# Peptides against a protein of PDB entry 6GMG: the designs that were tried, part 284

Target 1, 331 residues: chain A of PDB entry 6GMG
Amino acid sequence: DSDDRVTPPAEPLDRMPDPYRPSYGRAETVVNNYIRKWQQVYSHRDGRKQQMTEEQREWLSYGCVGVTWVNSGQYPTNRLAFASFDEDRFKNELKNGRPRSGETRAEFEGRVAKESFDEEKGFQRAREVASVMNRALENAHDESAYLDNLKKELANGNDALRNEDARSPFYSALRNTPSFKERNGGNHDPSRMKAVIYSKHFWSGQDRSSSADKRKYGDPDAFRPAPGTGLVDMSRDRNIPRSPTSPGEGFVNFDYGWFGAQTEADADKTVWTHGNHYHAPNGSLGAMHVYESKFRNWSEGYSDFDRGAYVITFIPKSWNTAPDKVKQGWP

## One batch from the design tools (peptide; made by RFdiffusion4, then SolubleMPNN)

Design b2_p22_6_s3 (from b2_p22_6, 14 letters changed)
Fold by OpenDDE base, seed 3:
Structure b2_p22_6_s3 (fold): chain B 331 residues (1-331), chain A 22 residues (1-22)
Amino acid sequence: as target 1 above (331 residues)
Amino acid sequence: PYKIHSVTDPQGVTHYFVEPIP
């Protein structure tokens, strides 16, 4: 373990980005160049572009969480998370399927569980809920009005979320958003806020009291969405990485991808922004790179992870970190 | 073989990264 993280230097506000590089269907650039793009495209507060602050650059420098952190304006809490799991597929495959040659039973079950998650449907559910929230926010000038609107919207759609507790992440998320309370943010006015989405990839086998096999190959029963709501209980996510299956093997403990509030109806055309590792230009890891990936590239994830959650949070409408349209790369 | 790198952020979360060793 080594911590040679460096905060990227400030970039002049008017500096244009260099062209991004293609990388396996993604657009890739070094973190400093992303800062340049961010300042030109995403930095705007009340229509005015801003230089990325030292604090924001420091957040960004932590790697995969950094992109989501900078654009959401807060450290990800991951409380309001959605996914989609095909229970019938899972049961049928377990019953009728067989382990591959050389595959253990535990490995088979973990793989089947992973494959039973539908990333697209999970993302769609989050977008659906975000849309409902945005409608509830639109003309609400206090939290009470927002909550009333939200309940009405849910009732109209016969959505199971209407049965959630008032203290649940679903209803408490707005009031727990720092930017909602800030004078230059929401100023306690829901109509000044909008729902945004990011995604977290992580490992299901995090229970230290469970079997070693679950820690190595996944826990088939962990982090499943609740039926009807699609909500994932993230309380047991402690950022524990997958356990190695062989000596010398190691895994990343999580990945974050920023979507924001894109209006592109085709999920496959949506752009997800994420980082590879913390910025270590003078270390062996090297400079941090930022990727702008299509949904397929993002949702595919890595073998390090067997769960993907789509999380809703809020940002002020005055911020341009979540525009309706996101262009991949530069120019 | 991999080298594991880690950094702990201000929230106390440790981030793990894996570097392939040539």
Scores: peptide ipSAE 0.625, ipTM 0.943, DockQ to the pose 0.852
Fold by OpenDDE base, seed 2:
Structure b2_p22_6_s3 (fold): chain B 331 residues (1-331), chain A 22 residues (1-22)
Amino acid sequence: as target 1 above (331 residues)
Amino acid sequence: PYKIHSVTDPQGVTHYFVEPIP
């Protein structure tokens, strides 16, 4: 374990990015070049381009969480998370399927559970809910009006979320958003806010009281979405990585991908922005890189993770960190 | 073989990264 993290230096406001590099179906660049792109494309507040602040650069430098952190304006809380799980597929595969050669029963069950999640459906659910929220935010000038609108929208769509408790992350998400309360943000006016989406990849086998097999191969019962709503209880996500199965093996504990509020209807054409590791230009890890991936590349994830959640939060409409259209790479 | 790197952020979350060792 070592902490050679360095905060990237400031980039001139008008400096244009260098071209991105294609990498495994995604566009890649070094963190400083992403800062340049960010300042040109995403930095705008009330239509005015902004230099990324030292605080924002520091957030960004932490790697996997950094992109989402900078663009959402807050550290990810992951409270309002959605996924899709095919219970019938899971049960049928467990009943009728067999472990592969050399695969333990626990490994088989963990794999089957992982494969029973549908990333695209999970993403679509989050987009659906975000759309409902955005309609509820529109023309609502206080939280009460927002909540009333939200309930009406849910009723009209016969959405199971209408039955959630008032203290549920679903209803409390807006009021718990710092930028909503800021004078230069929402200023307590819901109509100044919009819903945005990011994704987190993580490991299901985080319960230290469970079997070692679950920690190594996944917990088939953990972090499943609630039927009807698609809500995932993220309270037990403690950022614990997958347990090694052999000496010297290690895993990354999470990954974050920023989507924002893209309007592209085809999920496969949406762009997800994420970082690889913390910025360590003088260390063995090297400089941080930022990736802009298509949905397929993002949703595939890594063997380090067996869960993907799609999370809704809010940003001021005056921010341009979540534009309708995101272009992959540069130029 | 892998080398594990870590950093703890201001929220107290430790981030783990894996570097392949040649």
Scores: peptide ipSAE 0.626, ipTM 0.943, DockQ to the pose 0.838
Fold by OpenDDE base, seed 4:
Structure b2_p22_6_s3 (fold): chain B 331 residues (1-331), chain A 22 residues (1-22)
Amino acid sequence: as target 1 above (331 residues)
Amino acid sequence: PYKIHSVTDPQGVTHYFVEPIP
């Protein structure tokens, strides 16, 4: 393990960011400059700008998880996750498709499974559910009222989520959110909270007891959404990276992207904020960089991953880490 | 051709990163 991680220094509250630079269709900057932007744009609590605390800077320094961690206010639990999988496409391609030249059967099946996920529909499902939750939150002043509202909303929409167990992450997510219980947060008042979304990319072939082929090329059956609900069982996600297919090959184990609560109806115009690696300015990895990507750039992912999940959590409405509109880059 | 970097966060999760070596 490398222990050259460094916590970025504090930035003065009134320091303005330097301009971001374009990078492969996204806006990119060094972590310290993101802190400056964050303080100007996203730091507001009850309408007042806040300096990013040492704790928050510490969270941020861990890399891709750090952006989501700072903006959501908690370490990602990934319990309430959604995706969309086209079962018919998958079956049809397996039946009628052929491996590419030099492609093994396992590699073919893994690729077909990956391609059978629809990132846009997965994102849309999460947004749909978040909207339902937000309606349930609006006038609920205790958890019981919230849950009653939620069940009513689901019944009205004939949503399969209405059949979930009371212990399901779907129903327990709010009560398990630390900021919901905080005095300056939700203060146990659901109407003071709002649903937000982030995304995680990860590898399907994480079962160490499975075949080597699944670990190398993906497990076609793993981490599929449940029919009707779109819920993904994330319990088997242990942050295990893809296995190398040859000596000299290695993979990153996960990536996180922060969306928040943007109201932009066009998915392609939504902005996703994410980091590259932990902050190591004195090491070979170098300083951490933060990216603000459009959905197309984010959802494309990397060959390191064959799964994408869209996760719902909650933040206080008084926080500005999830504004209605996110502007890409600076200025 | 590459160097693997890792860091373990306070939650016990290890983060892996790949650095290409020229």
Scores: peptide ipSAE 0.625, ipTM 0.943, DockQ to the pose 0.808
Fold by OpenDDE base, seed 5:
Structure b2_p22_6_s3 (fold): chain B 331 residues (1-331), chain A 22 residues (1-22)
Amino acid sequence: as target 1 above (331 residues)
Amino acid sequence: PYKIHSVTDPQGVTHYFVEPIP
């Protein structure tokens, strides 16, 4: 059933946020108050704060995708995604482990696969790659120079990404970023852009031609990162939710969390911003809320999902939607 | 015990949300 989505009203540019509320180890607030914080902290273009536009407020109002959408400046394409999967652990557990009491074989395999992903290592890989990309961007004033720099960096580090095809999302991501081409954005100058990271949680069992068990309990072989690179082929992610295992059961099809470009070296201290649902203040869902979570809170995810990907995209350096330091909550 | 809500965004993606029913 669909509730009526409402676009949050504009907030005065100088309106200060109300205090956030602690919520299960994270900071939480209603969407309108997040808009206030966003305007004070993240809205800056060339050092000047901006009122969140109607378009941005509309994007934000769609829920969990909204925060990433607003801060990245584009709808998430999820093409340049990274994860970490322990193949040895997976194989060993499948071979030597056993289903829990009442657990089906398919459920067991799905669970083992899920547990074989390392969210922290996946995140770290994305950060590593983002750093390489940022170095490649730094002194490049055209795309060709950027690509050359990138290849050199990868070669110097003996990174398996150096073997990626020129058509790979890894190499095409920058040129496919709208803000890179915008006059008031990158203006086709890579050195005006920086790599940023967001995360998507989703379900592996999306193949409608596969077994019902895979759709209910996960597809152990789906959305694994390529060895060496950590790249996840996201082409088969069609935002299909987990299939119910019992009547009345339902699942969310995805969740998004915004990290940006925080420099905090300790993953556990990084802040992830995400929304709960689309804004329906007059509906049963209620007003949208925004959460600022620590990594452990974000990466834990929900049973709705068995995959977590860490995605790299780009924003202009003139934007402050991805500052070096993110403070959790308000004040 | 749950109500499923959905909205389709301008990209044509349908977002599903689950609301617990008291």
Scores: peptide ipSAE 0.626, ipTM 0.942, DockQ to the pose 0.840

Design b2_p22_6_s4 (from b2_p22_6, 10 letters changed)
Fold by OpenDDE base, seed 5:
Structure b2_p22_6_s4 (fold): chain B 331 residues (1-331), chain A 22 residues (1-22)
Amino acid sequence: as target 1 above (331 residues)
Amino acid sequence: SYKVHTVTTPEGVTLYSVLPVP
């Protein structure tokens, strides 16, 4: 289809949002109304509301990734990703389980692998690591101090991440964050930054050199977290969607959900913000909608995806795109 | 048939952006 994406128009800074609408346990609104909410709630820089810039509105207009993009300040690189995989469950089910009626072996293995991931544990691991990082950031005024603090924290917790290479995304993530280097951002001061989390849903069977079955039903061995660390090698994620199993069938290549830095201890009560599609108000797709979903709704995902990763990045503490508390909907 | 709409980001990433929201 032709790219009929449109950048949403600017909203007055003081315009209040219209009420969100409930949608299957989610709060839903049109993108322009989300911009209004964003300006009231999330736009703050150094405590002052900001109008969403044209650039930010353009980022947002790209759909699900746009929400994460505008709130994180950069296009997702997904380099520091975490998940939880139950290897014992996987092995046991493969050994003792059997394909369902009409299910091929490849379908069975793909499904078993998908089911062996624990989204909640993956999310919790990311939160744990983010917490460690935040402690390391707190009083570090240069990258060296941050790294030293991080290593100390990991050693104290006997965390396997302490054994990661210095070039690992785990240690390089901060220095590779544009906002860390910006004068009005971190200004190369780690203590001005905080760790934030977003999630990506994607397909495991992306290797074009692999079997058609893996592309259709998943690659059971792909994108597993490393034992001990929970790190997922995302280097092979090329945003390739699931292969169709029937003519005319198509799948979405990814979904992104923004969590930020909520402090809610109960995972089920956390709010995830995401979009449905790119903004095309004059096209067949229509206007982009933004959803604020609880973890259950987010983590459920779709059949388009068999992997969920929880990614850590960084934003300046002066930004309010990742507040401690996120309220679902409006008012 | 399920139609997937695509857009390409400035970074060169193709988005298959129609999510099956109930």
Scores: peptide ipSAE 0.288, ipTM 0.870, DockQ to the pose 0.534
Fold by OpenDDE base, seed 1:
Structure b2_p22_6_s4 (fold): chain B 331 residues (1-331), chain A 22 residues (1-22)
Amino acid sequence: as target 1 above (331 residues)
Amino acid sequence: SYKVHTVTTPEGVTLYSVLPVP
């Protein structure tokens, strides 16, 4: 397949966006119009609006990952990921439930596993951890102070994360963030950084050495969160899509949704920003569209995916890509 | 079913970036 991706053109800094289109409870617009909104609302560095750079526009043009990429400032690494899995529900449903008419045993087990994940609880766990991290960052002027604060916060809350290894993504995530080291970013000062959240949807059946059934219908045992911490081992996520179950069927390998650092306490009222596909205005796919979805719309996902993870990363506080309040659409 | 197009990022990651319409 030829790469017909195109970088969207620059938009004047003071150009206001056109109204978004409501669609299935979401607000939708073409990528160039999102750039206009982004420049007015999210582009601020140290309180000053910025034109989206060519590099940022190029990142954005990659589609579903592009929104998270441009707002977080780095390609998603997905190392610090959280989820919630109901083991009792899973066991009980396997024992007492029955396959639907025409459903294979493998398909049944994969579906039951998918349904045993709780997206809302996974999101809440990530928010809880991000809050702890933000408290640890607030008055820490070096990494050692941050880590000490983090350990104290975890001890006070009796959180199982206090028992994680020092090399765990939980403790190493800040030092591995490029913007933390940048002069105009964190400048190695934790107090200049804040924790932010995005979500990734992906397929569990990625092991090429596993059975065809697991690749087609999911691996019920893969990418489960660790008890107590909620951490998901993402090391086996290699962006492999679901295997087709019928001739001509194809699946997407992942979807990304940007949340940032919204303070809305009601999960159902939070806004998630994501894209449909890479920008190909002259190709068969057409122009990229950006969606601002409520949590229910985002967390529903697609049949392409049976796992959802909520990932924590960091951005400088001087960036406005993760404001406390996000308004859906325009105006 | 739908046709999936791919794009490779500068980081070497292949994206199957076409999402179904809800």
Scores: peptide ipSAE 0.029, ipTM 0.717, DockQ to the pose 0.529
Fold by OpenDDE base, seed 3:
Structure b2_p22_6_s4 (fold): chain B 331 residues (1-331), chain A 22 residues (1-22)
Amino acid sequence: as target 1 above (331 residues)
Amino acid sequence: SYKVHTVTTPEGVTLYSVLPVP
């Protein structure tokens, strides 16, 4: 455990950010400077800029999850998750492909499974569903009206989500959102809320009862989306990292990227905001840095992870943490 | 509260892990 995490200090509301710098095709800055940008661009409640509160700064200080946390208003629950998996590609590659030189069968199967996920299609599915939800929210002034609208929208599109159970994360997500119930949030009025998206990278081989090979190289059958709906059962994601394959090797358990509600139609032009590690300016890790990455940079991920999920949650429309347009970097 | 851990990825990037504390 690391006890050297520090909550970034408050930044004056009128403090403008310093320029971001390029980093591997991304825009990058220190967390304190991101707070400055956040206050200028994303902090607005009912059209008025707000200073990031101590609580929000504390959330942010936790790193990548902190970025999603501060912008969504809650710690990620990851219940309403989508992905896309090419079953035909997977089967074909397993049948006709072969392990690389020095690659074990388990490594090969894990890699093939990882490569059979289509990040762009997964993201597009989440956007499609979010759009349906937003239409259902627009004129709904109670949860019942929202659910009725949602079912109608799904029926019109012949979407398999219409067959989900009423207790499914798909239908229960709104009522389970704290900001929906808050007086200054949704105030139990769906029309005051909007759907937003973030992404989580994680490891498939989390079952402690499975083989060591699956924990080391991935479980090819784990965390696949359901056909038709694209829903991923995230109940078995317990934030367990990949198991080491060699002495001294270690992996991180997750990465989070914030998308929000950007309207950019080209996935490749969308901006994803994430952090590298918790803020430890006086520790060995150093200050937390925030990255604003294009989709190609975000979706690439790391070898620590073999799954990517695109998650839908909700925020009040009065918040500006998920604007239609996100500009990469500063100015 | 949360427990925070850190690791360096095979790609040479230092990342974090956060676990909720009951």
Scores: peptide ipSAE 0.031, ipTM 0.681, DockQ to the pose 0.117; fails the geometry check
Fold by OpenDDE base, seed 4:
Structure b2_p22_6_s4 (fold): chain B 331 residues (1-331), chain A 22 residues (1-22)
Amino acid sequence: as target 1 above (331 residues)
Amino acid sequence: SYKVHTVTTPEGVTLYSVLPVP
């Protein structure tokens, strides 16, 4: 496909955004207007507003992943991912449930697996872990101190994550964060960092060696969280979209939603920021739009995807891309 | 069913764009 992506132009630092458009419980705006909001609300480094750089605008222009990219400061690696899967529900429905009229066995199994994931519980697990990590980061001035604190916290909570290997994404996530090593970022000081969360929607049937049915209707066994920890092995996620079931049908390979570090206790009131497609104002796709959705709207996902993961990464505390409170829309 | 457009990031990741409109 032709790459007609365009980098949005710079916006003056002091330009205020236009009002967002309400749409189905979401707040929507064009990417240029989001840049304006971002500069006013999220751009702060050490309390000082920053103009979105050309590099950041370039990242943002890539669409849904661009929002997470610009706010996290790095392209999503998705290594530390959490989900919740109801194994009992899955087994029971497979055993006692029946395919819908016209539904194949493969379609039925794929659907049942998808429905056995609990997005809210997955999100809550990620928040729980992020909270533990944030406590471990507090007053830790080197990685060793952070890891020791983390192990203690996990032990106190009798959390199965305490049994993870030292090389696991769980323990290596901080050291693998570029902003942690930056002088103006963490400067190798864990106490200058905080855990943040984003979500990825993707397709389970990505194994090219598997059956066509799994690629079309989902792989019921793929990308399940490990018992106790809730960790999802994302190593097999290659950004492969769902296979077409009919001629001319096509699917998007993923969607990303940015949560950050909101402290709102009610999951339903949390705000998720995401984009629709790459910015192509002169192309058939048109300008990129940015959405600020409530959790309900975000977690519903699309038929393109049958998996949702909640991923933890880190940003410097000096960044305001993940504030405690996020207001939906503008003003 | 919709037409999918792709872009490739500098990191070599291909994005399949055009999310369904709610």
Scores: peptide ipSAE 0.279, ipTM 0.828, DockQ to the pose 0.541

